# Ledger of designs, part 17: peptides against a protein of PDB entry 2XVC

Target 1, 50 residues: chain A of PDB entry 2XVC
Amino acid sequence: ITERELLDYIVNNGGFLDIEHFSKVYGVEKQEVVKLLEALKNKGLIAVES

## One batch from the design tools (peptide; made by RFdiffusion4, then SolubleMPNN)

Design b2_p14_6_s1 (from b2_p14_6, 5 letters changed)
Fold by OpenDDE base, seed 4:
Structure b2_p14_6_s1 (fold): chain B 50 residues (1-50), chain A 14 residues (1-14)
Amino acid sequence: as target 1 above (50 residues)
Amino acid sequence: MIKVGKYKIKVLEE
């Protein structure tokens, strides 16, 4: 999965992301999702709230 | 550091 694809998913899902759920549904390793999110955050493209 | 979990994410640039 690309950074752009992950961004599109986040937008389409109303900003909500469950990393465990996403991994199961789309077959992407959880570590890869975290890596992509860290990259997006470091680039200033997303803000992560918990 | 981002950990595995559930998040609300604000997209700042698309």
Scores: peptide ipSAE 0.767, ipTM 0.912, DockQ to the pose 0.878; fails the geometry check
Fold by OpenDDE base, seed 3:
Structure b2_p14_6_s1 (fold): chain B 50 residues (1-50), chain A 14 residues (1-14)
Amino acid sequence: as target 1 above (50 residues)
Amino acid sequence: MIKVGKYKIKVLEE
């Protein structure tokens, strides 16, 4: 999965992301999802709220 | 540091 694909998913999902759920559904390793999120955050493309 | 969990994400640029 690419950064753009993850970004599109986030937008289409109303901004909500469950990393565990996403990993199971799309077959992407949890650490890979985290890596992509960190990249998006560091680029200033997203703000992550917990 | 982002950990595994549930998040509400604000998209700042698309």
Scores: peptide ipSAE 0.767, ipTM 0.911, DockQ to the pose 0.896
Fold by OpenDDE base, seed 1:
Structure b2_p14_6_s1 (fold): chain B 50 residues (1-50), chain A 14 residues (1-14)
Amino acid sequence: as target 1 above (50 residues)
Amino acid sequence: MIKVGKYKIKVLEE
Protein backbone atom coordinates (compact mmCIF):
# COMPACT_ATOMS: atom_id res chain seq x y z
CA ILE B 1 0.00 0.00 0.00
CA THR B 2 1.20 3.49 -0.84
CA GLU B 3 1.04 6.64 1.24
CA ARG B 4 -1.52 8.02 -1.20
CA GLU B 5 -3.71 4.95 -0.89
CA LEU B 6 -3.64 5.16 2.88
CA LEU B 7 -4.40 8.86 2.76
CA ASP B 8 -7.36 8.21 0.46
CA TYR B 9 -8.65 5.56 2.83
CA ILE B 10 -8.41 7.94 5.77
CA VAL B 11 -10.33 10.61 3.89
CA ASN B 12 -12.98 8.16 2.72
CA ASN B 13 -13.35 6.83 6.25
CA GLY B 14 -14.06 10.23 7.73
CA GLY B 15 -10.60 10.47 9.25
CA PHE B 16 -11.01 7.41 11.43
CA LEU B 17 -8.41 4.68 11.36
CA ASP B 18 -8.28 1.52 13.42
CA ILE B 19 -4.83 0.17 12.65
CA GLU B 20 -5.59 -3.34 13.83
CA HIS B 21 -8.85 -3.45 11.88
CA PHE B 22 -7.21 -2.04 8.78
CA SER B 23 -4.45 -4.61 9.03
CA LYS B 24 -6.94 -7.47 9.20
CA VAL B 25 -9.16 -6.22 6.39
CA TYR B 26 -6.51 -5.18 3.90
CA GLY B 27 -3.76 -7.62 4.77
CA VAL B 28 -1.22 -4.94 5.58
CA GLU B 29 1.12 -5.46 8.51
CA LYS B 30 0.37 -3.20 11.45
CA GLN B 31 3.95 -1.97 11.52
CA GLU B 32 3.67 -1.02 7.85
CA VAL B 33 0.56 1.03 8.54
CA VAL B 34 2.39 2.77 11.38
CA LYS B 35 5.36 3.45 9.10
CA LEU B 36 3.12 5.04 6.50
CA LEU B 37 1.37 7.16 9.11
CA GLU B 38 4.69 8.35 10.49
CA ALA B 39 5.74 9.32 6.98
CA LEU B 40 2.53 11.22 6.35
CA LYS B 41 2.83 12.96 9.70
CA ASN B 42 6.46 13.88 9.16
CA LYS B 43 5.55 15.39 5.79
CA GLY B 44 2.89 17.51 7.47
CA LEU B 45 0.07 15.84 5.55
CA ILE B 46 -1.82 14.57 8.59
CA ALA B 47 -2.33 15.26 12.27
CA VAL B 48 -2.92 12.19 14.41
CA GLU B 49 -5.33 12.42 17.33
CA SER B 50 -6.34 9.80 19.89
CA MET A 1 5.60 8.01 18.12
CA ILE A 2 2.47 6.40 16.68
CA LYS A 3 1.40 3.14 18.29
CA VAL A 4 -1.09 0.57 17.10
CA GLY A 5 -4.55 1.79 18.04
CA LYS A 6 -7.62 3.70 16.97
CA TYR A 7 -7.15 7.25 15.76
CA LYS A 8 -8.96 10.26 14.46
CA ILE A 9 -6.78 11.72 11.75
CA LYS A 10 -6.99 15.24 10.45
CA VAL A 11 -5.97 15.45 6.82
CA LEU A 12 -4.03 18.67 6.31
CA GLU A 13 -3.24 18.28 2.63
CA GLU A 14 -4.59 16.00 -0.07
Scores: peptide ipSAE 0.767, ipTM 0.911, DockQ to the pose 0.913
Fold by OpenDDE base, seed 5:
Structure b2_p14_6_s1 (fold): chain B 50 residues (1-50), chain A 14 residues (1-14)
Amino acid sequence: as target 1 above (50 residues)
Amino acid sequence: MIKVGKYKIKVLEE
């Protein structure tokens, strides 16, 4: 999964992301999802709440 | 540091 694909998912899901759930549904390692989120945050593209 | 969990994410740029 690319950063852009993850961004699109987040937008289309109303901003909600359950990393465990996402991993199970889409077959992406949890560590990879976290890595992508960190990258997006570092680029200033997202703000993570909670 | 982001941990595995449930989040509400604000998209700041698209």
Scores: peptide ipSAE 0.767, ipTM 0.911, DockQ to the pose 0.935

Design b2_p14_6_s3 (from b2_p14_6, 5 letters changed)
Fold by OpenDDE base, seed 2:
Structure b2_p14_6_s3 (fold): chain B 50 residues (1-50), chain A 14 residues (1-14)
Amino acid sequence: as target 1 above (50 residues)
Amino acid sequence: MIEVGKYKIKVLEK
């Protein structure tokens, strides 16, 4: 999965992301999802909230 | 540091 694809998913999902759920449904490693989120955050493209 | 969990993410214009 690419950063753009993850961004699109987040937007389409109303901003909500359950990493464990996403990993199970899309077959992407949880570590990979976290890595992508960190990259997006560091680029200033997202703000992560609990 | 982002941990595995559930989040509300704000997509920014930048």
Scores: peptide ipSAE 0.764, ipTM 0.913, DockQ to the pose 0.855
Fold by OpenDDE base, seed 5:
Structure b2_p14_6_s3 (fold): chain B 50 residues (1-50), chain A 14 residues (1-14)
Amino acid sequence: as target 1 above (50 residues)
Amino acid sequence: MIEVGKYKIKVLEK
């Protein structure tokens, strides 16, 4: 999965993301999802709320 | 750092 694909998912899902659930549904390692989120955050593209 | 969990994420405009 790419950063763009994850961003699109977040937007289309109303901003909600359950990393464990996402991993199970889409077959992406949890660590990979976290890595992508960190990258998006570092680029200033997302703000993560609790 | 981001941990595995449930989040509400805001997509930001530059």
Scores: peptide ipSAE 0.763, ipTM 0.913, DockQ to the pose 0.840
Fold by OpenDDE base, seed 3:
Structure b2_p14_6_s3 (fold): chain B 50 residues (1-50), chain A 14 residues (1-14)
Amino acid sequence: as target 1 above (50 residues)
Amino acid sequence: MIEVGKYKIKVLEK
């Protein structure tokens, strides 16, 4: 999965992301999802709230 | 540092 694909998913999902759920549904390793999020955050493209 | 969990993410406009 690419950064753009993850970003599109986030937008289409109303901004909500459950990393474990996403990993199970799309077959992407949890650490890979985290890596992509960190990249997006560091680029200033997203703000992560918990 | 982002940990595994549930998040509300804001996509920022530049």
Scores: peptide ipSAE 0.763, ipTM 0.912, DockQ to the pose 0.851
Fold by OpenDDE base, seed 4:
Structure b2_p14_6_s3 (fold): chain B 50 residues (1-50), chain A 14 residues (1-14)
Amino acid sequence: as target 1 above (50 residues)
Amino acid sequence: MIEVGKYKIKVLEK
């Protein structure tokens, strides 16, 4: 999955992301999702709230 | 550092 694809998913899902759920549904390793999110955050493209 | 979990994410890109 690309950074753009992940961004599009987040937008389409109303900003909500469950990393465990996403991994199971889309077959992407949890570590890869975290890596992409860290990159997006570092670039200033997302803000992450818990 | 981001851990596996549930998040609300604000997309800032425009």
Scores: peptide ipSAE 0.765, ipTM 0.914, DockQ to the pose 0.923

Design b2_p14_6_s4 (from b2_p14_6, 5 letters changed)
Fold by OpenDDE base, seed 2:
Structure b2_p14_6_s4 (fold): chain B 50 residues (1-50), chain A 14 residues (1-14)
Amino acid sequence: as target 1 above (50 residues)
Amino acid sequence: MIVVGKYKIKVLEK
């Protein structure tokens, strides 16, 4: 999965992300999801609100 | 630091 794909998922899901759910449904390792989120955050593309 | 969990995320306008 790309950063853009994850970003689009987040948008389409109203901003909500359950990393464990996402991992199970889409077959992406949880660690990879975290890495992508960190990248998006560091680029200033997302703010993680909790 | 982001850990495994459930989040509300704001996609920022750039």
Scores: peptide ipSAE 0.762, ipTM 0.913, DockQ to the pose 0.868
Fold by OpenDDE base, seed 4:
Structure b2_p14_6_s4 (fold): chain B 50 residues (1-50), chain A 14 residues (1-14)
Amino acid sequence: as target 1 above (50 residues)
Amino acid sequence: MIVVGKYKIKVLEK
């Protein structure tokens, strides 16, 4: 999965992301999703809210 | 630090 694909998913899902669920549905390792999110955050492309 | 979990994410590309 690319950073662009992950961004598009996040937008299309109303900003909500369940990493465990995403991993199961799309066959992407959880650690890869976390890596992509960290990269996006470091680039200033996302803000993570919790 | 981001860990496995559920998040609300704001996309800031614009």
Scores: peptide ipSAE 0.764, ipTM 0.914, DockQ to the pose 0.874
Fold by OpenDDE base, seed 5:
Structure b2_p14_6_s4 (fold): chain B 50 residues (1-50), chain A 14 residues (1-14)
Amino acid sequence: as target 1 above (50 residues)
Amino acid sequence: MIVVGKYKIKVLEK
């Protein structure tokens, strides 16, 4: 999965993301999801709440 | 630091 694909998923899901759920549904390692989120945050493309 | 969990995320324009 790419950063752009993850961004689109987040938007389409109303901003909600359950990393464990996402990993199970899409077959992406949890560590990879976290890595992508960190990259998006560092680029200033997302703000993580909660 | 982001860890495995549930989040509400704001997608920013820039």
Scores: peptide ipSAE 0.762, ipTM 0.912, DockQ to the pose 0.845
Fold by OpenDDE base, seed 3:
Structure b2_p14_6_s4 (fold): chain B 50 residues (1-50), chain A 14 residues (1-14)
Amino acid sequence: as target 1 above (50 residues)
Amino acid sequence: MIVVGKYKIKVLEK
C-alpha cells in the first residue's frame, strides 16, 4: 500500500481510521500502517487526533 | 508517536 492509497482511504472513510480493523480488512501489517501514517504526519499532510 | 488504535484524522490542505 502507498501513502496515497492510505490517504484516499482516510478521506473516503470520513477521516476515521481503525488501524487494527484496516489491517484485517486490507491485509496490511499494522506496523506498516503506522509507518505510513507517521510519514504523512511528518510531511504535514495529516493531523492525527485521538 | 502513533500507536495501534482508532483515530480521527484531518487531511490537511497546504
Scores: peptide ipSAE 0.762, ipTM 0.912, DockQ to the pose 0.848

Design b2_p14_7_s1 (from b2_p14_7, 5 letters changed)
Fold by OpenDDE base, seed 4:
Structure b2_p14_7_s1 (fold): chain B 50 residues (1-50), chain A 14 residues (1-14)
Amino acid sequence: as target 1 above (50 residues)
Amino acid sequence: KNRLKIKVTEKGLK
């Protein structure tokens, strides 16, 4: 999964992300999801609120 | 559930 694909998922999911759930459903390692989130944050594309 | 709430910036929506 790419950064843009994860970003689109977040948008389409109302801004919510369950990393465990996402990992299981989409077959992406949890650490990979976290890596992508960190990249998105560092690029100023997202802010993690809670 | 272990949900994160994420704000997508205007830049992210482009």
Scores: peptide ipSAE 0.735, ipTM 0.906, DockQ to the pose 0.731
Fold by OpenDDE base, seed 1:
Structure b2_p14_7_s1 (fold): chain B 50 residues (1-50), chain A 14 residues (1-14)
Amino acid sequence: as target 1 above (50 residues)
Amino acid sequence: KNRLKIKVTEKGLK
């Protein structure tokens, strides 16, 4: 999954992300999801609120 | 259950 795809998912999901659920549904390792989130955050594209 | 709330910035919405 690309950064943009994850970003689009987040937008379409109302800003919510369940990492474990996402991992199971999309077959992406949880560590990879976290890595993508960190990349998005570092680029100033997202902020984690809770 | 343990979901994160993510704010997408204006930059991210481009």
Scores: peptide ipSAE 0.735, ipTM 0.905, DockQ to the pose 0.737
Fold by OpenDDE base, seed 3:
Structure b2_p14_7_s1 (fold): chain B 50 residues (1-50), chain A 14 residues (1-14)
Amino acid sequence: as target 1 above (50 residues)
Amino acid sequence: KNRLKIKVTEKGLK
């Protein structure tokens, strides 16, 4: 999964992300999801509110 | 549930 695909998912999901759920549904390792989130954050594309 | 709330910035929406 790409950074843009994850970003689009977050937008379409009302800004909410359950890493465990996402990992199961999309077959992406949890550590990979975290890596993508860190990339998005470092690029100034997202901010984690919780 | 361990649900995160993510803010998408203006830059992220482009």
Scores: peptide ipSAE 0.733, ipTM 0.905, DockQ to the pose 0.750
Fold by OpenDDE base, seed 2:
Structure b2_p14_7_s1 (fold): chain B 50 residues (1-50), chain A 14 residues (1-14)
Amino acid sequence: as target 1 above (50 residues)
Amino acid sequence: KNRLKIKVTEKGLK
């Protein structure tokens, strides 16, 4: 999964992301999801609220 | 569930 794909998923999901659930459904390792989130954050594309 | 709430910035929405 690409950064943009994850970003689009977040947008389409109302800004919510369950890493465990996402990992199971999309077959992406949890650490990979976190890595993508960190990249998005560092690029100023997202902010983690809670 | 450990659900995260993510804010997408204006830059991210482009």
Scores: peptide ipSAE 0.735, ipTM 0.905, DockQ to the pose 0.757

Design b2_p14_7_s2 (from b2_p14_7, 5 letters changed)
Fold by OpenDDE base, seed 4:
Structure b2_p14_7_s2 (fold): chain B 50 residues (1-50), chain A 14 residues (1-14)
Amino acid sequence: as target 1 above (50 residues)
Amino acid sequence: KNKLKIKVTEKGKA
C-alpha cells in the first residue's frame, strides 16, 4: 500500500483507523502500517489526535 | 490502542 492510498483510506473512513483491522483486511503487517503513519506524520500530512 | 483518530492536514488532502 502507498502513502497516498493510506491517506485516502483514512479520509474515506472519517479519520478513523483501526490498525489491527486494517492489517487483517488489507494484508499489511501492523508494523508496516505504523511506519507509514509515522512517515505521513513526519511529512506534515497527518496529525494523530487519539 | 489500535484504533486511532487521525486528522489529515490540508497538505495531506492535496
Scores: peptide ipSAE 0.720, ipTM 0.901, DockQ to the pose 0.886
Fold by OpenDDE base, seed 5:
Structure b2_p14_7_s2 (fold): chain B 50 residues (1-50), chain A 14 residues (1-14)
Amino acid sequence: as target 1 above (50 residues)
Amino acid sequence: KNKLKIKVTEKGKA
């Protein structure tokens, strides 16, 4: 999954992300999802609220 | 729930 695809998913999901659920549904390892989120945050593209 | 709430910035939406 690309950073843009993950961003679009988050927007379309109302800003919510369940890493466990996402991993199971899309076949992406949890650590990979976390790495993508960290990259997005460092680029100023997202902010984790809770 | 272990659900994250994430804000996508205007930069991220562009």
Scores: peptide ipSAE 0.721, ipTM 0.900, DockQ to the pose 0.747
Fold by OpenDDE base, seed 2:
Structure b2_p14_7_s2 (fold): chain B 50 residues (1-50), chain A 14 residues (1-14)
Amino acid sequence: as target 1 above (50 residues)
Amino acid sequence: KNKLKIKVTEKGKA
């Protein structure tokens, strides 16, 4: 999954992300999802609110 | 379960 795809998913999901669920549905390792989130955060593309 | 709430910035939406 690309960073843009993850961003689009988050937007389309109302800003919510369940890493466990996402991992199961899309076949992406949880560690990879976290890695992508950290990259997005470091680029100033997202902020984790809660 | 832990569900994250994430804000996509304007930069991220562009």
Scores: peptide ipSAE 0.721, ipTM 0.900, DockQ to the pose 0.756
Fold by OpenDDE base, seed 1:
Structure b2_p14_7_s2 (fold): chain B 50 residues (1-50), chain A 14 residues (1-14)
Amino acid sequence: as target 1 above (50 residues)
Amino acid sequence: KNKLKIKVTEKGKA
C-alpha cells in the first residue's frame, strides 16, 4: 500500500484507523502500517489525535 | 488499543 492510499483510506473512514483491523483486511503488517503513519506524520500530512 | 483517530492536514488532502 502507498502512503497516498493509506491517506485516502483514513479520510474515507472519517479519520479513524484500526491498525489491527486494517492489517487483517488489507494484508499489511501492523509494523508496516505504523511505519507509514510515522512517515506521513513526519511529512506533515497527518496528526495523530489518539 | 489499535484504533487511532487521525487528522489529515490540508497538505495531506492536497
Scores: peptide ipSAE 0.721, ipTM 0.901, DockQ to the pose 0.875

Design b2_p14_7_s3 (from b2_p14_7, 4 letters changed)
Fold by OpenDDE base, seed 3:
Structure b2_p14_7_s3 (fold): chain B 50 residues (1-50), chain A 14 residues (1-14)
Amino acid sequence: as target 1 above (50 residues)
Amino acid sequence: ANKLKIKVTEKGLA
């Protein structure tokens, strides 16, 4: 999954992300999801609220 | 678990 695809998913999911659920559904390792999130954050595209 | 609430910035929405 690309950064843009993850970003679009977050938007379409109302800003909510369940890493465990996402990992199971999309077959992406939890570590990879976290890596993508950190990339998005570092690029100023997202901010984690909770 | 591992539930997060994420804010998408204007830059991210573009």
Scores: peptide ipSAE 0.739, ipTM 0.907, DockQ to the pose 0.814
Fold by OpenDDE base, seed 5:
Order: structure tokens, then C-alpha cells, then sequence
Structure b2_p14_7_s3 (fold): chain B 50 residues (1-50), chain A 14 residues (1-14)
């Protein structure tokens, strides 16, 4: 999954992301999801609220 | 945490 695809998913899901659920459904390692989130954050594209 | 609430910035929405 690309950074843009993850970002689009987050937008379409109202800003909510369940990492465990996402990992199981899309077959992406939890560590990879976190890595993508960190990249998005470092690029100023997202902010984690909770 | 497994469940996150994320704000997408204006830059992210572009």
C-alpha cells in the first residue's frame, strides 16, 4: 500500500484508523502501517489526535 | 494504540 492510498483510506473513514483491523483486512504488517503513518506525519499531511 | 483518530491537514487533502 502507498502513502496516498493509506491517506485516502483515512479520509474516507472519517479520520479513524484501527491498525489491527487494517492489518488483517489489507494484509499489511502493523509495523508497515506505523511506518507509513510516520512518513505522512513527517510530511505534514496528517496529525495524530488520539 | 491500535485505534487512532487522525487529522488530515489541508496539505494532505490537496
Amino acid sequence: as target 1 above (50 residues)
Amino acid sequence: ANKLKIKVTEKGLA
Scores: peptide ipSAE 0.738, ipTM 0.906, DockQ to the pose 0.900
Fold by OpenDDE base, seed 2:
Structure b2_p14_7_s3 (fold): chain B 50 residues (1-50), chain A 14 residues (1-14)
Amino acid sequence: as target 1 above (50 residues)
Amino acid sequence: ANKLKIKVTEKGLA
């Protein structure tokens, strides 16, 4: 999964992301999801609210 | 599991 794909997923999910669920459903390692989130954050594309 | 709440910035939406 790419950063843009994850970003689009988040948007389509109303801003909510369950890392455990996402990992299981989409076959992406949890650490990879976190890595992508960190990249998005560092690029100023997202902010974690909770 | 508890869901994260993510804010997508204007830059992210562009």
Scores: peptide ipSAE 0.739, ipTM 0.907, DockQ to the pose 0.747
Fold by OpenDDE base, seed 4:
Structure b2_p14_7_s3 (fold): chain B 50 residues (1-50), chain A 14 residues (1-14)
Amino acid sequence: as target 1 above (50 residues)
Amino acid sequence: ANKLKIKVTEKGLA
């Protein structure tokens, strides 16, 4: 999965992301999801609220 | 935490 694909998912899901659920459904390792989120955050594309 | 609430910035929406 690409950064843009994850970003689009977040937008389409109302900003909510369940990492465990996402990992199970899409077959992406949890550490990979976290890595993508860190990249998005560091690029100023997202901010984690809670 | 596994469950997150994320704000997409204007830069992210562009």
Scores: peptide ipSAE 0.738, ipTM 0.906, DockQ to the pose 0.904

Design b2_p14_8_s1 (from b2_p14_8 with T4R A10K)
Fold by OpenDDE base, seed 2:
Structure b2_p14_8_s1 (fold): chain B 50 residues (1-50), chain A 14 residues (1-14)
Amino acid sequence: as target 1 above (50 residues)
Amino acid sequence: MKLRIKVTEKGYEY
């Protein structure tokens, strides 16, 4: 999964992301999801609120 | 782990 794809998912999911659910559904390791989130955050594209 | 994420203006333009 790319950063763009994860960002699109977040947008389409109303800004909510369940890492456990996402990992199971899309077959992406949880640590990979976190890495992508950190990349998006570092680029100023997202902010994690809770 | 459930997260609430805000997409910035830059994110929407990405």
Scores: peptide ipSAE 0.772, ipTM 0.932, DockQ to the pose 0.926
Fold by OpenDDE base, seed 4:
Structure b2_p14_8_s1 (fold): chain B 50 residues (1-50), chain A 14 residues (1-14)
Amino acid sequence: as target 1 above (50 residues)
Amino acid sequence: MKLRIKVTEKGYEY
């Protein structure tokens, strides 16, 4: 999965992301999801609220 | 882990 795909998912899911659920459904390791989130955050594309 | 994400203006234009 790409950064763009994850960003699109976040938008389409109303900003909600369950890393555990996402990992299971899309077959992406949790560490990879976190890595992609960090990339999006560092680019100023997202902010993690809680 | 459940997260609430805010997409910035830049994010919507990405």
Scores: peptide ipSAE 0.772, ipTM 0.932, DockQ to the pose 0.933
Fold by OpenDDE base, seed 1:
Structure b2_p14_8_s1 (fold): chain B 50 residues (1-50), chain A 14 residues (1-14)
Amino acid sequence: as target 1 above (50 residues)
Amino acid sequence: MKLRIKVTEKGYEY
């Protein structure tokens, strides 16, 4: 999965992301999801509120 | 882990 795909998922999911759920459904390692989130955050594309 | 994420204006334009 790419940063763009994850961003699109977040947008379409109303800004909610369950890493455990996402990992299971999309077959992406949890650490990879976190890596992508950090990339999106560092680029100023998202902000993790909670 | 469940997260609440805000997409910035820049994010929507990406």
Scores: peptide ipSAE 0.772, ipTM 0.932, DockQ to the pose 0.923
Fold by OpenDDE base, seed 5:
Structure b2_p14_8_s1 (fold): chain B 50 residues (1-50), chain A 14 residues (1-14)
Amino acid sequence: as target 1 above (50 residues)
Amino acid sequence: MKLRIKVTEKGYEY
């Protein structure tokens, strides 16, 4: 998936993200999800609160 | 791992 798609998912999911759940449902490797999150964070589009 | 993400103003405009 793309950064845009992950961002849209986060927005539509109320800001909650379960990496393991997401990985299973969307068939994306956990490390790839983390990579995309880092990209979004570095661009100032998101902030991880917990 | 469960995370709580805050989408910034820039994120909503992106």
Scores: peptide ipSAE 0.772, ipTM 0.932, DockQ to the pose 0.921

Design b2_p14_8_s3 (from b2_p14_8 with T4K A10K Y12L)
Fold by OpenDDE base, seed 4:
Structure b2_p14_8_s3 (fold): chain B 50 residues (1-50), chain A 14 residues (1-14)
Amino acid sequence: as target 1 above (50 residues)
Amino acid sequence: MKLKIKVTEKGLEY
């Protein structure tokens, strides 16, 4: 999965992301999801609210 | 882990 794909998922899911659920459904390691989120955050594309 | 994420204006333009 790419940063773009994860960003699109977040947008389409109303900003909500369950890392455990996402990992199971899409077959992506939780560590990879976190890595992508950190990249998106560092680029100023997202902000984690809670 | 369940998160609530804000997509910035920059993110919407990405």
Scores: peptide ipSAE 0.769, ipTM 0.932, DockQ to the pose 0.924
Fold by OpenDDE base, seed 5:
Structure b2_p14_8_s3 (fold): chain B 50 residues (1-50), chain A 14 residues (1-14)
Amino acid sequence: as target 1 above (50 residues)
Amino acid sequence: MKLKIKVTEKGLEY
């Protein structure tokens, strides 16, 4: 999965992301999801609220 | 782990 695809998912899911659920559904390692989130955050594209 | 994420204006334009 790309950063763009994850970003689109977040937008389309109202900003909510369950890492465990996402990992299971899309077959992406949890570590990879976290890595992508960190990249998005570092680029100023997202902010984690809670 | 459930997260609530804000997409910034920059993110929406990405």
Scores: peptide ipSAE 0.769, ipTM 0.932, DockQ to the pose 0.917
Fold by OpenDDE base, seed 3:
Structure b2_p14_8_s3 (fold): chain B 50 residues (1-50), chain A 14 residues (1-14)
Amino acid sequence: as target 1 above (50 residues)
Amino acid sequence: MKLKIKVTEKGLEY
């Protein structure tokens, strides 16, 4: 999974992300999802609201 | 863990 693919998923899912669900569906480790989110955040592409 | 994420203007243009 790439940063772009994760960003597209977030957009298409209305901004909602269930890390547990995403991990199971896409076969990506939770820590990898978090790492990608941190990259997106550091690039100013997303902000975590809650 | 369930999150609500805001995509910034920059993110939408990315």
Scores: peptide ipSAE 0.769, ipTM 0.932, DockQ to the pose 0.911
Fold by OpenDDE base, seed 2:
Structure b2_p14_8_s3 (fold): chain B 50 residues (1-50), chain A 14 residues (1-14)
Amino acid sequence: as target 1 above (50 residues)
Amino acid sequence: MKLKIKVTEKGLEY
């Protein structure tokens, strides 16, 4: 999965992301999801609220 | 882990 794809998913999911659910459904390792989130955050594209 | 994420204006335009 790309950063763009994850960002689109977050947008389309109302800003909510269940990492465990996402990992299971999309077959992406949890650490990879976290890595992508950190990249998005570092680029100023997202902010983690809770 | 369930997260609430804000997509910034930059992110929305990205």
Scores: peptide ipSAE 0.769, ipTM 0.932, DockQ to the pose 0.914

## One batch from the design tools (peptide; made by RFdiffusion4, then SolubleMPNN)

Design b2_p15_1_s1 (from b2_p15_1 with P1M H3R H11L)
Fold by OpenDDE base, seed 1:
Structure b2_p15_1_s1 (fold): chain B 50 residues (1-50), chain A 15 residues (1-15)
Amino acid sequence: as target 1 above (50 residues)
Amino acid sequence: MLRIKVTEKGLEYLK
């Protein structure tokens, strides 16, 4: 999964992300999801609120 | 579960 795809998922999911669920459904390691989130955050595209 | 804010920049990025 790409940064763009993850961002699109987040938008379409109302801004919510369950990493455990996402990992299971999409077959992406949790560590990779976190790395993608960090990249999105560092680029100013998202902020993790809680 | 995480609550994520997509910034204006993020929304523009997806266009």
Scores: peptide ipSAE 0.788, ipTM 0.942, DockQ to the pose 0.895
Fold by OpenDDE base, seed 5:
Structure b2_p15_1_s1 (fold): chain B 50 residues (1-50), chain A 15 residues (1-15)
Amino acid sequence: as target 1 above (50 residues)
Amino acid sequence: MLRIKVTEKGLEYLK
């Protein structure tokens, strides 16, 4: 999955992300999801609120 | 579950 695809998912999911669930559904390692989130954050595209 | 804010920059990125 790409950064863009993850960002699209977050938007379409109302801003919520369950990493465990996402990992299982999309077959992406949890650490990979975290790396994508870090990239999005570092680019100023997202902020983790809670 | 995480609550994530998509910034204006993020929204623009998706256009």
Scores: peptide ipSAE 0.788, ipTM 0.942, DockQ to the pose 0.893
Fold by OpenDDE base, seed 4:
Structure b2_p15_1_s1 (fold): chain B 50 residues (1-50), chain A 15 residues (1-15)
Amino acid sequence: as target 1 above (50 residues)
Amino acid sequence: MLRIKVTEKGLEYLK
């Protein structure tokens, strides 16, 4: 999965992300999801609220 | 469960 695809998912999911659930459904390692989130944050595209 | 705020820059990026 790409950064763009993850960002699109987050938007379409109302801004909520369950990493465990996402990992199981999409077959992406949890550490990879975290890496993508950190990239999105560092680019100023997202902020983690909770 | 994480709550993510998509910034204006993020929204523009997806257009």
Scores: peptide ipSAE 0.787, ipTM 0.942, DockQ to the pose 0.897
Fold by OpenDDE base, seed 2:
Structure b2_p15_1_s1 (fold): chain B 50 residues (1-50), chain A 15 residues (1-15)
Amino acid sequence: as target 1 above (50 residues)
Amino acid sequence: MLRIKVTEKGLEYLK
């Protein structure tokens, strides 16, 4: 999964992301999801609220 | 579950 794909998922999911669920459903390691989120955050594309 | 805010830059990125 790419950063763009994850960002698109987040938007389409109303800004909510369950990492455990996402990992299980899409077959992406949890640490990889976190890595992508950190990349998105560092690029100023997202902010994690809670 | 995380709540993610997509910035204006993020929205533009997806266009």
Scores: peptide ipSAE 0.788, ipTM 0.942, DockQ to the pose 0.898

